# Peptides against a protein of PDB entry 8PQO: the designs that were tried, part 183

Target 1, 252 residues: chain A of PDB entry 8PQO
Amino acid sequence: VLLKEYRVILPVSVDEYQVGQLYSVAEASKNETGGGEGVEVLVNEPYEKDGEKGQYTHKIYHLQSKVPTFVRMLAPEGALNIHEKAWNAYPYCRTVITNEYMKEDFLIKIETWHKPDLGTQENVHKLEPEAWKHVEAVYIDIADRSQVLSKDYKAEEDPAKFKSIKTGRGPLGPNWKQELVNQKDCPYMCAYKLVTVKFKWWGLQNKVENFIHKQERRLFTNFHRQLFCWLDKWVDLTMDDIRRMEEETKRQ

## One batch from the design tools (peptide; made by RFdiffusion4, then SolubleMPNN)

Design b1_p25_4_s4 (from b1_p25_4, 13 letters changed)
Fold by OpenDDE base, seed 1:
Structure b1_p25_4_s4 (fold): chain B 252 residues (1-252), chain A 25 residues (1-25)
Amino acid sequence: as target 1 above (252 residues)
Amino acid sequence: MLRTESYYLELGKFVFDLLLEAKLE
């Protein structure tokens, strides 16, 4: 098991991020080639548990038609079905990813708290001390180009070049985080993303767990760079606007 | 919500390649 807490600082408010996140997810989904033909939405309903109120979604990714024939033929039953369960109770969110074949031997869990701070809170997910001491805190700087793979880099999604016309935010210079503290007119937040990865196959555990963390970090970095650079596209949208966009995306 | 089919396909390919390597060694 490998745990890391990714802390993403953004020059947006917690309330703004709720809209921006949903917009950016929808936009990214539209831009994805191949569509979501193999994605089945099994459950999409409200939930309430222990004071946590939000939306629960259960998606199944059927990858059989997306893999080569020889892989499909060799794959055991259930191996190509990925279950993604999400509890969205913003500003808290939890996502659990499992595989039908591997059962308890495979787990990706992403727990996120969105806080109006600069990533200074320790153990925001309230882990036991023994567990928390093994968690590596990883700060993602969306303005740092060195954290972006060359193949992922797009100039139009570079926070160091982007300036929001509607809000005046950006571009983000090398010391933007430090400068943000002194800018009372600019809101800020931190997404604390605790990622738990478990892959209990002897000989492969470390390689796979580290790979997944690399992919998660890559995903978070690229996504939040997009979210910020798309600020002018979503900052004036309402939640009703977002709901309409989601419905349109589902139809495509 | 952030992940796509391509994400899971890439993960699957990585694991599959590792399994093949382990079998050949």
Scores: peptide ipSAE 0.515, ipTM 0.904, DockQ to the pose 0.461
Fold by OpenDDE base, seed 2:
Structure b1_p25_4_s4 (fold): chain B 252 residues (1-252), chain A 25 residues (1-25)
Amino acid sequence: as target 1 above (252 residues)
Amino acid sequence: MLRTESYYLELGKFVFDLLLEAKLE
């Protein structure tokens, strides 16, 4: 088991982020070709549990049609089915990813708290001390180009070049986080993403767990760079606007 | 919400390649 807490600081408010996240997810999804063919939404309903109120989604990714015939023929039953369960109770979110074949031997869990700070809180997810001592804190700087793979880099998604016309935020220089503290009119937040990865196959555990964390970090980095650079597209939208957009997309 | 089919395909390919390498050794 490998645990890391990724802390992503953004020059937006917690309330703004809720809109921006939903918009950016939808926008990023549109950019994916062939998406949705093998995705089955089993459940999409509101939930209430232990004082937590939000939206629960259960998706199954059927990868059989997306892999070569050779792989499909060799893959055990259930191996190509990925279950993604998500509890969205913003500002708290939880995602659990499992595989039918591996059962308890495979787990990716992402728990996120969105806080109006600069990533200074320790153990925001309230882990036991013994568990928390094994968690590596990883800071993601969306303005740091060195954290972005060359193949992922796009100039139009570079926070170091982008300036919001509507808000005046950006571009983000090397010391943007330090300067942000002195800017009373610029809100900020941190997404604390605790990622738990378990892959219980002897000999492959470390390789796979580290790979998954690498992919998660890559995903978080790229997504939040996009979210910030798309600020002018979503900053004036309301949650009602987002809901309408989602409904219209479903009808198409 | 953030993850796509390509994400899971890449993960699957990585694991598959490791398994193949292990069998060939």
Scores: peptide ipSAE 0.519, ipTM 0.905, DockQ to the pose 0.439
Fold by OpenDDE base, seed 4:
Structure b1_p25_4_s4 (fold): chain B 252 residues (1-252), chain A 25 residues (1-25)
Amino acid sequence: as target 1 above (252 residues)
Amino acid sequence: MLRTESYYLELGKFVFDLLLEAKLE
């Protein structure tokens, strides 16, 4: 088991982020080529449990038609079915990813708290001390180009180049986080993403767990760079606007 | 939310490649 807490600081408010996240997810989904065909939404319903109120989604990613023939031939039953269960109770969110074949031997859990701070809270997910001491805190700087793979880099999604016309935020220089503290008019938040990865196959555990964390980090980095650079597209939208947009999209 | 089909495909490919390598070693 490998745990890391990724802390993504953004020059947006927690309330703004809720809109921006939903917008950016939708936009990123549109940009994904060939995606969605093998995705089955099994459940999408509101939930209320233990004082937590939000939206529960259960998606199944059927990868059979998307992998090479030789992979399908060698893959055991259920190995190409990924279950993604998500509890979205913003500002808290939990995603659990499992595989039908590996069952308890494979787990990716992402628990996110969105807080109006600069990533200074320790153990925001309230882990036991014994567990928390094994968690590596990883700060993602959306303005740091060195954290972006060359193949992922797009100039139009570079926070170091982007200037928001509507808000005046950006571009984010090398010391943008320090400068942000002095800009009382600019809101900020941190997404605390605790990622738990379990891959209990002897000989492959470390390689796969580290790989998954690399992919998660990559995902978080790219997504939040987009979110910020798309600020002018979503900052004036309300949650009601987003809901309407989602409903309209479902009607297509 | 954030993850797409391509994410899981890449993950699957990585695991599969490792398994193949392990069999060849």
Scores: peptide ipSAE 0.515, ipTM 0.904, DockQ to the pose 0.460
Fold by OpenDDE base, seed 5:
Structure b1_p25_4_s4 (fold): chain B 252 residues (1-252), chain A 25 residues (1-25)
Amino acid sequence: as target 1 above (252 residues)
Amino acid sequence: MLRTESYYLELGKFVFDLLLEAKLE
């Protein structure tokens, strides 16, 4: 088991982020090559548990049609089915990813708290001390070009070049986070993303767990760079606007 | 939410390649 807490600081408020996240997810989904033919939504409903209210989604990713024939022939039953369960109770969110074949031997869990700070809170997810001491804190800097793969880089999604016309935020220089403290007119937040990865196959555990963390970090980095650079597209939208957009998209 | 089919395909390919390498050793 490998745990890391990724902390993504953004020059937006927690309230703004709620809109921006939903917009950016929708936008990124539209831009995905190949569509979502293999994605089945089993459940999408409100939930309430222990005072936590939000939206629960259960998706199955059927990868059979997306892999080569020889892989499909060799894959055990259920190996190409990925289950993604998500509890979205903003500002808290939890995602659990499992595989039908591996069962308890495979787990990716992402728990996120969105806080109006600069990533200074320790153990925001309230882990036991023994568990928390094994968690590596990883800070993601959305302005740092070196953290982006060349194949992922787009100039229009570079926070170091972007200037928001509507808000005046950006571009983000090398010391933008330190400068935020002195900019009272610029809100900020941190997404604390605790990622738990388990892959219990002997000989492959470390390689796979580290790979998954690498992919998660890549995902978080690219997504939040987009979110910030798309600020002018979503900053004037309300949650009602987003809900309406989602409903319209579902009907299409 | 954030993840797409491409994410899981890449993960699957990585695991598959590792398994293949292990069988060849």
Scores: peptide ipSAE 0.515, ipTM 0.903, DockQ to the pose 0.459

Design b1_p25_5_s1 (from b1_p25_5, 16 letters changed)
Fold by OpenDDE base, seed 3:
Order: C-alpha cells, then sequence, then structure tokens
Structure b1_p25_5_s1 (fold): chain B 252 residues (1-252), chain A 25 residues (1-25)
C-alpha cells in the first residue's frame, strides 16, 4: 500500500472550484479523442448516507476497443473493465477504482477535501497517527513548468502565461503562492487529495503502486492547470449551465 | 505467466489513464 496526499493550491474559492471542476471534466472529456468511447454510466443518482449527502456515480470503462485484438482474445473475463465509483459530497469527494478480475488485489482510492486555505492543514482526512506517519505530502504547483511533461505542455494551458480578463487573476509567477497571501481580494483554496494505492501481485507491488501515483499526479497537475487557464470560460457559469454542458458532452 | 500478467496490466493501466480525464467528482 502506498499513500500520498497531493495538495493543489489554486487562486479560486471553494465555491468557484465546484463549477470549475465540473466544467473542466466535461471539457476535457469532450476534447479527448475516444474519451467517452467505452465508458458506461451504470448509476448516476443522489445519495444520503451517514450524514454525507451528494451525488453517486458508477462508471465502467470498457477497454476492449483500446487494446490489440490478441490481448482482447487472451484477457480473462472482466480484466479489461475498470470500475469507478464516485461519491461527490462537495466539498468532500471520494472515488474508488477497482477491476473485476483483480478484485481485492487492486485498489485506487482518492479522497479529497477542498478547504479555503493554503495547504497548511495536517491530516485533514483524520487518519490514525500510525497511518498518517506513512503518508507523503506532495505539493503540486500549477505554475511550475518543470512538473509538466513536455508532451503534455500547452502554452494556452500555462498558468504562468494566462491572465483572467474577468477576474484579473494571473499570470502566476514563481512566487505566486506567497504573493497570494498578501492579496486580500483574491480567493484561494487547497484540494487535499489523499490517494491510496494497493496492488498485491507479488513482485509488482512497488512498481505498479508508484506508476499509478505517477499517473495520478500527472492527471492532477494537467487538470488543474486547465481549470485555472479556463477560468474565464466557467467562472460566470451556473450549475444549470454545467448540467447542460454535461448533457451535450454525453451526446458526443 | 508473470510476464503476461505484467503485459496485460501495463496495457490496462495505460488504457485507463488515456480514456479517463477525470479527477474526483
Amino acid sequence: as target 1 above (252 residues)
Amino acid sequence: SEAEKEFLLNILLNGYFTVAPRIVY
């Protein structure tokens, strides 16, 4: 098991982020070639459990069309299906990713608290001390180009170049986080993403767990760079606007 | 075999991260 808490600081409010997140997910899904292909939504409904109220989604990613024919023919039943269960009780979210074939040998869990701070809270997910001492805190700086793979870099998604016309936020210079503390009119938040990765196949645990963390970090980095650089596109949208956009995305 | 499992796993994980432009809803 490998646990890391990714802390993403953003110059937006917790309330703004709720809109920006949904917009950016929808937009990213629209822009990705084949991003919606093979994705089955089994459940999308409101839930209330243990005082937590939000939206529950169960998606299955069918990867059969994304692999070579010989792999599809030889793969065990269910091996090419990834299940994603998500509980959105914003500002708290939880996502659990599993595979039908690997069962308990494979788990990715992502638990996120969105807080109106600068990533200074310790153990926001309230783990036991013994568990918390094994969690590495990883800060993601969306303005740091060195954290972005060259193949992922786009100038139009570079927070160090972007300036919001509607809000005046950006560009984010090398010391933007420290400068933000002195800017009383600019809202800020931190997404605390506790990522738990468990992979139990002997000899492959460390390799796979580290690989998954690397991919999750890459995803978080790119996503939040997009979220910020698309600020002018979503900051004035309502939740109803987002719902319409999501429906349009489903049709593609 | 172990090699086949690793190959399948590699294809599966890379496939997933290619088609799932999501974080947490």
Scores: peptide ipSAE 0.520, ipTM 0.922, DockQ to the pose 0.569
Fold by OpenDDE base, seed 4:
Structure b1_p25_5_s1 (fold): chain B 252 residues (1-252), chain A 25 residues (1-25)
Amino acid sequence: as target 1 above (252 residues)
Amino acid sequence: SEAEKEFLLNILLNGYFTVAPRIVY
């Protein structure tokens, strides 16, 4: 098991982020060439459990069309189906990713708290001390180009270059977080993303777990760079606007 | 074999991260 808590600091409020997140997801989905291919939404419903209230989704990613033919032919039954169960009770979210073939030998869990701070809270997910001591805190700086793969870099998604016309936020220089603190009228938040990766196949555990974390970090980095750089596109949107956008995205 | 498993996993995971919506919750 490999646990890391990714802390993504953003110059937006928790309330703003809710809109920005959904917008960015919808926009990213629009831009994906075949990104929705093979995705089956089994469940999409409100839930209420133990005081947590939100939206529950169960998706299956059928990856058969995304792998070489020979792999598809040789893959065990269920091996190419990824189940994603998500509980969105913003500002708290939880995603559990499993695989039919690997069963309990494979788990990706992503638990996120969105807090109006600069990533200074320790153990925001309230893990037991024994578990928490094994969690590596990883700060993602959306302005740090060195954290972005060259293949992922886009100038239009570079927070170090972006200037929000609507809010005046950005560009984010090397000391943007410190400068942010000095700006009384600029909100900030941190997304605390606790990622638990469990892979139990002998000889591959560490390699796979680290690989998954690398991919998750990459995803988080790119996503939040986009979220910020798209600030002017979503900052004035309402949740109703987002809902319309989501519906439009589903139609594509 | 381990090599086959690793190969499968690599393809599977790359596939997932390719198609997974950037639903970063």
Scores: peptide ipSAE 0.518, ipTM 0.923, DockQ to the pose 0.590
Fold by OpenDDE base, seed 5:
Structure b1_p25_5_s1 (fold): chain B 252 residues (1-252), chain A 25 residues (1-25)
Amino acid sequence: as target 1 above (252 residues)
Amino acid sequence: SEAEKEFLLNILLNGYFTVAPRIVY
């Protein structure tokens, strides 16, 4: 098991982020190669559980069309299906990723708290002390180009170049986080994303767990760079606007 | 075999992170 807490600081408020997140999720879904081909939404409904209230989604990623034919023909039943169960009780979110074939040998869990701070809270997910001492805190800087793969880089999604017309925020210089504390007019937040990766095939645990964390970090980095650079597109949207956009995205 | 498992796993994980919407909850 490998645990890391990714802390993503953004020059937006927790309330703004709620809109921006959903907008960016919907937009990213539209931009997905194949237009969401192979993604099945089994469930999308409100839920209430143990005092937690939000939206529950269950998606299956069918990878059969995304792998070579010979792999599809030889793969065990269920091996190419990834299940994603997500509970969005903003400002708390939880995602659990599993595979039908690997069962208990494979787990990715992503738990997120969104807080109006600069990533200074310790153990926001309230882990047991013994577990918390094994968690690596990883700060993601959305303005740091060195954290972005060349193949992922887009100038229009570079926070170091972007300036919001509507809010005046950006561009984000090398010391933008330190400068935030002196800018009372600019809201800020941190997304604390605790990622638990469990892979139990002997000899491959560390390799796979580290690989998954690398991919998750990449995903978080790119997503939040987009979220910020799309600020002018979503900052004035209402939740009703977002819901309409989500419904349109489902029809792809 | 172990080699087959690793091969399948590599294809599966790379496939997932390629096609999974860059969705962050």
Scores: peptide ipSAE 0.499, ipTM 0.918, DockQ to the pose 0.573
Fold by OpenDDE base, seed 1:
Structure b1_p25_5_s1 (fold): chain B 252 residues (1-252), chain A 25 residues (1-25)
Amino acid sequence: as target 1 above (252 residues)
Amino acid sequence: SEAEKEFLLNILLNGYFTVAPRIVY
């Protein structure tokens, strides 16, 4: 098991982020080749558990049409289906990713708290002390180009170049986080993403766990760079606007 | 074999992260 807590600081409020997140997810989905092809929504309903209220979703990603024919022909039953269960009780979210074939040998869990701070809270997910001491805290700086792969880099999605016309935020210089502390008029938040990766196949545990963390970090970095650089596109949207966008995305 | 399992796993994970869109919460 490998645990890391990714802390993503953004110059937006917790309330703004809720809109920006949903917009960015919808927009990213539209930009993918084939849109939502291969995604099956099994469940999408409200839930209530232990005082937590939110939306529960269960999706299956069917990868059969996306892999080479020889892989599809040789793959065990259920091996090419990825299950994603998500509990969205914003500002708290939990996502659990599993695979039918690997069963208990494979788990990705992503638990996120969105807090109105600069990533200074320790153990926001309230782990036991013995577990918490094994968690690596990783800060993602959306303005740091060195954290972005060259193949992922786009100038129009560079926070160090972007200036929001509607809010006046950006561009983000090398010391933007330190400067943010002294800017009373600019909201800020931190997404504390505790990522738990469990893979139990002998000899492959460390390799696979580290690979998954590398991919998750890459995803979080690119996603939040987009979220910030798309600020002028979503900052004035309402939740009703977002719902309409989600419905349009499902139809494509 | 272990090599076959690793190969399958690599294709599966690459498929999930690069082929199938997912929600980031």
Scores: peptide ipSAE 0.506, ipTM 0.919, DockQ to the pose 0.657

Design b1_p25_5_s2 (from b1_p25_5, 17 letters changed)
Fold by OpenDDE base, seed 5:
Structure b1_p25_5_s2 (fold): chain B 252 residues (1-252), chain A 25 residues (1-25)
Amino acid sequence: as target 1 above (252 residues)
Amino acid sequence: SKEKKEFLLEILLNGYFTIAPRVLY
């Protein structure tokens, strides 16, 4: 088991982020090659559990079309199906990722708290002390070009170059996080993303767990760079606007 | 074999990360 808490600081409010996240997820999904292909939504409904209220989603990612033909032919039954169960009770979210073939030998869990701070809170997910001491805290700086792969880099998605016309936020210089404290007119937040990766195949545990974390970090970095650089596209939208957009998308 | 399993896993996981922005919604 490998646990890391990724802390993503953004110059947006927790309330703004709720809109920006949903917008950016939708936009990223549209822009992705083969976006929506192989994704089956089994459940999408409100839930209430232990005082937590939100939206529950169960999706299956059918990866048969995303792997080489020879892999599809040789893969065991269920091996190419990924189940994603998500509980969105913003500002708290939880996602559990499993695989039909690997069963309990494979787990990715992502738990996120969105807080109006600069990533200074310890153990926001309230882990037991023994578990918390094994969690690596990883700060993602969306303005740091060195954290972005060359193949992922786009100038229009570079927070160090972007200037929001609507809000005046950006560009984000090397010390932008420290400067936020002095900019009382600029909101800020941190997404605390606790990622638990469990893989139990002997001899492959560490390699696979580290690989998954590497991919998650890459995803979080790129996504939040996009979210910020798309600020002018979503900052004037309301949650009602987003809900309407989602409903219209489902009807098409 | 271990190598075959690793190869399968890499393809599977790369495929998944290509499709799913794992940001909760």
Scores: peptide ipSAE 0.545, ipTM 0.928, DockQ to the pose 0.488; fails the geometry check
Fold by OpenDDE base, seed 4:
Structure b1_p25_5_s2 (fold): chain B 252 residues (1-252), chain A 25 residues (1-25)
Amino acid sequence: as target 1 above (252 residues)
Amino acid sequence: SKEKKEFLLEILLNGYFTIAPRVLY
């Protein structure tokens, strides 16, 4: 088991982020080739459990069309189906990713708290002390180009270059987080993403667990760079506007 | 074999991360 808590600081409020997140997901989905292809939504319903209220989704990612033919031919039954169960109770979210073939040998869990701070809270997910001491805190700096793969880099999605016309936020210089503290009119938040990766196959545990974390970190980094650089596109939108956008995206 | 499993996993996971939502929630 490999646990890391990714802390993504953003110069937006928790309330703004809710809009920006949904907008950016929808926009990113439009821009990606094959986005949503092979995704089956089994369940999409409100839930209320243990005082947590939100939206529950169960999706299956059918990867048969996304892998080489020889892999499809050799893959065991269920091996190419990824199940994603998500509980969205913003500002708290939880996602559990499993695979039919690997069963208990494979788990990705992502638990996210969105807090109006600068990533200073310790153990926001309330782990037991013994578990918490094994969690690596990883700070993602959206302005740090060195954290971005060259193939993922886009100048129009570089927070170090972007200036929001509507809000005046940006560009984010090397010390933007420190400077943000002195900018009383600029909101900020941190997305605390506790990522638990469990992979039990002998000899592959460390490789797979580290690989998954690398991919998650990459995803978080790129997404939040986009989210910030698209600030002027979504900052004035309401949740109703987002819902309309999502419906339009579903029709495509 | 380990190599076959690793290769399968790499393809599977790469496939997933290609089509997965940009934010998991």
Scores: peptide ipSAE 0.553, ipTM 0.930, DockQ to the pose 0.510
Fold by OpenDDE base, seed 2:
Structure b1_p25_5_s2 (fold): chain B 252 residues (1-252), chain A 25 residues (1-25)
Amino acid sequence: as target 1 above (252 residues)
Amino acid sequence: SKEKKEFLLEILLNGYFTIAPRVLY
């Protein structure tokens, strides 16, 4: 088991982020050929559990179209199906990712708290002390180009170059977080993303667990760079606007 | 074999992370 808490600081409010996140997810989906191809929504319903109220979704990602033909032909039954169970009770979210073939030998859990701070809270997910001492805190700086792979870099998605015309936020210089504290009118937040990765195949645990964390970090970095650089596109949108966009994306 | 499992995992996980941006919460 490998646990890391990724802390993503953004110059947006917790309320703004809710819109920006949904917009950016929808926009990213449009940029991918086939849109929702291979994604099956089994459940999408409200839930209430342990004082937590939100939306529960169960999706299956059928990866048969994303792998070579010979892999599809030889893969064990269920091996190419990824199950995603998500509880969205914003500002708290939880996602559990499993695989039919690997069963309990494979787990990715992502628990996120969105807080109006600069990533300074310790153990925001309230883990037991013995568990918390094994969690590495990883700060993602969306303005730091060195954290971005060259193949992922786009100038139009560079927070160090972007200037929001609607809000005046950006570009983000090397000390943008320190400068942000002195700007009373600029909101900020941190997404505390606790990622638990469990893989139990002998000889492959560390390799696979580290690989998954590497990919998750890459995803979080790129996504939040996009979210910020798309600020002018979503900052004036309402939740109703977002819902309409999501419906339109499903029809494509 | 370990090599076959590793190859399968690489393809599977790469496939997943190709579409993962659609469901980031």
Scores: peptide ipSAE 0.558, ipTM 0.931, DockQ to the pose 0.664; fails the geometry check
Fold by OpenDDE base, seed 1:
Structure b1_p25_5_s2 (fold): chain B 252 residues (1-252), chain A 25 residues (1-25)
Amino acid sequence: as target 1 above (252 residues)
Amino acid sequence: SKEKKEFLLEILLNGYFTIAPRVLY
C-alpha cells in the first residue's frame, strides 16, 4: 500500500472551484477523442450516509476498445473493466476504483477535502497516527513548468502566462503562493487529495503503485492548470449552465 | 509470467488514464 496526500493550492475560492471543476471535467471530456466512449453509467443518484449528503455515481470503464486486439483476446474475463464509485459531497469527495478480475488485489482510493487555506492542515482526513506517519505530503505547484511533461505542455494552459480578464488573477510567478497571503482580495483554497493505492501481486506491488501515483500526479497537475487558465470561461457560470454542458457532453 | 502480467497491467492502466475523464472529484 502506498499513500500520498497531494495538496493543490489554487487562487480560487472553495465555492468557485465547485463550478470550475465541473466545467473543466466537461470541457476536457469534449476535447478527448471519443468523448464518453467506453464509459457506462450504472448509477447516478443522491445519497445520505453518516451525515454525508451528496451524489453517488457508479461507472464502468470498458477498456476493450482501448487495447490491442491480441490483449483483448488474451485478457481474462472482467480484466478490462474498471469500476469507479464516486461519492460527491462537495467540499468532500471520495472515489474508489476497482477491477473485476484483480478484485481485492487492486484498489485506488482518492479522498479529497477542499479547504479555504494554503495547504497547512495536517491529517485533514483524520487518519490514525500510525497510518498518517506513512503518508507523504506532495505539494503540486500549478505554476511550476518543471512539474509538467513537455508532451503535456500548452502555452494557453500555462498559469505563469495566463491573466484572467474577469478577475484580474494571474499570471502566477515563482512566489505566487507567498504573495497570495498578502493579497486580501484574492481567494485561495487547497485541495487535499489523499490517494491510496493498493496492489498485491507479488513482485509488482511497488512498481505498479508508484506508476499509478505518477499518473495521478500528472492528471492532477494538468487538470488544475487547465482549471485556472479557463477561469474566465467558467467563473460566471451557474450550476444550471454546468448541467447543460454535462448533458451536451454525454451526447457526443 | 511476471513479464506478461506487467505488460497487461501497463496496457490496462494506460488505457484507463487515457479515457478516464479528468473527473477529479
Scores: peptide ipSAE 0.542, ipTM 0.928, DockQ to the pose 0.611; fails the geometry check

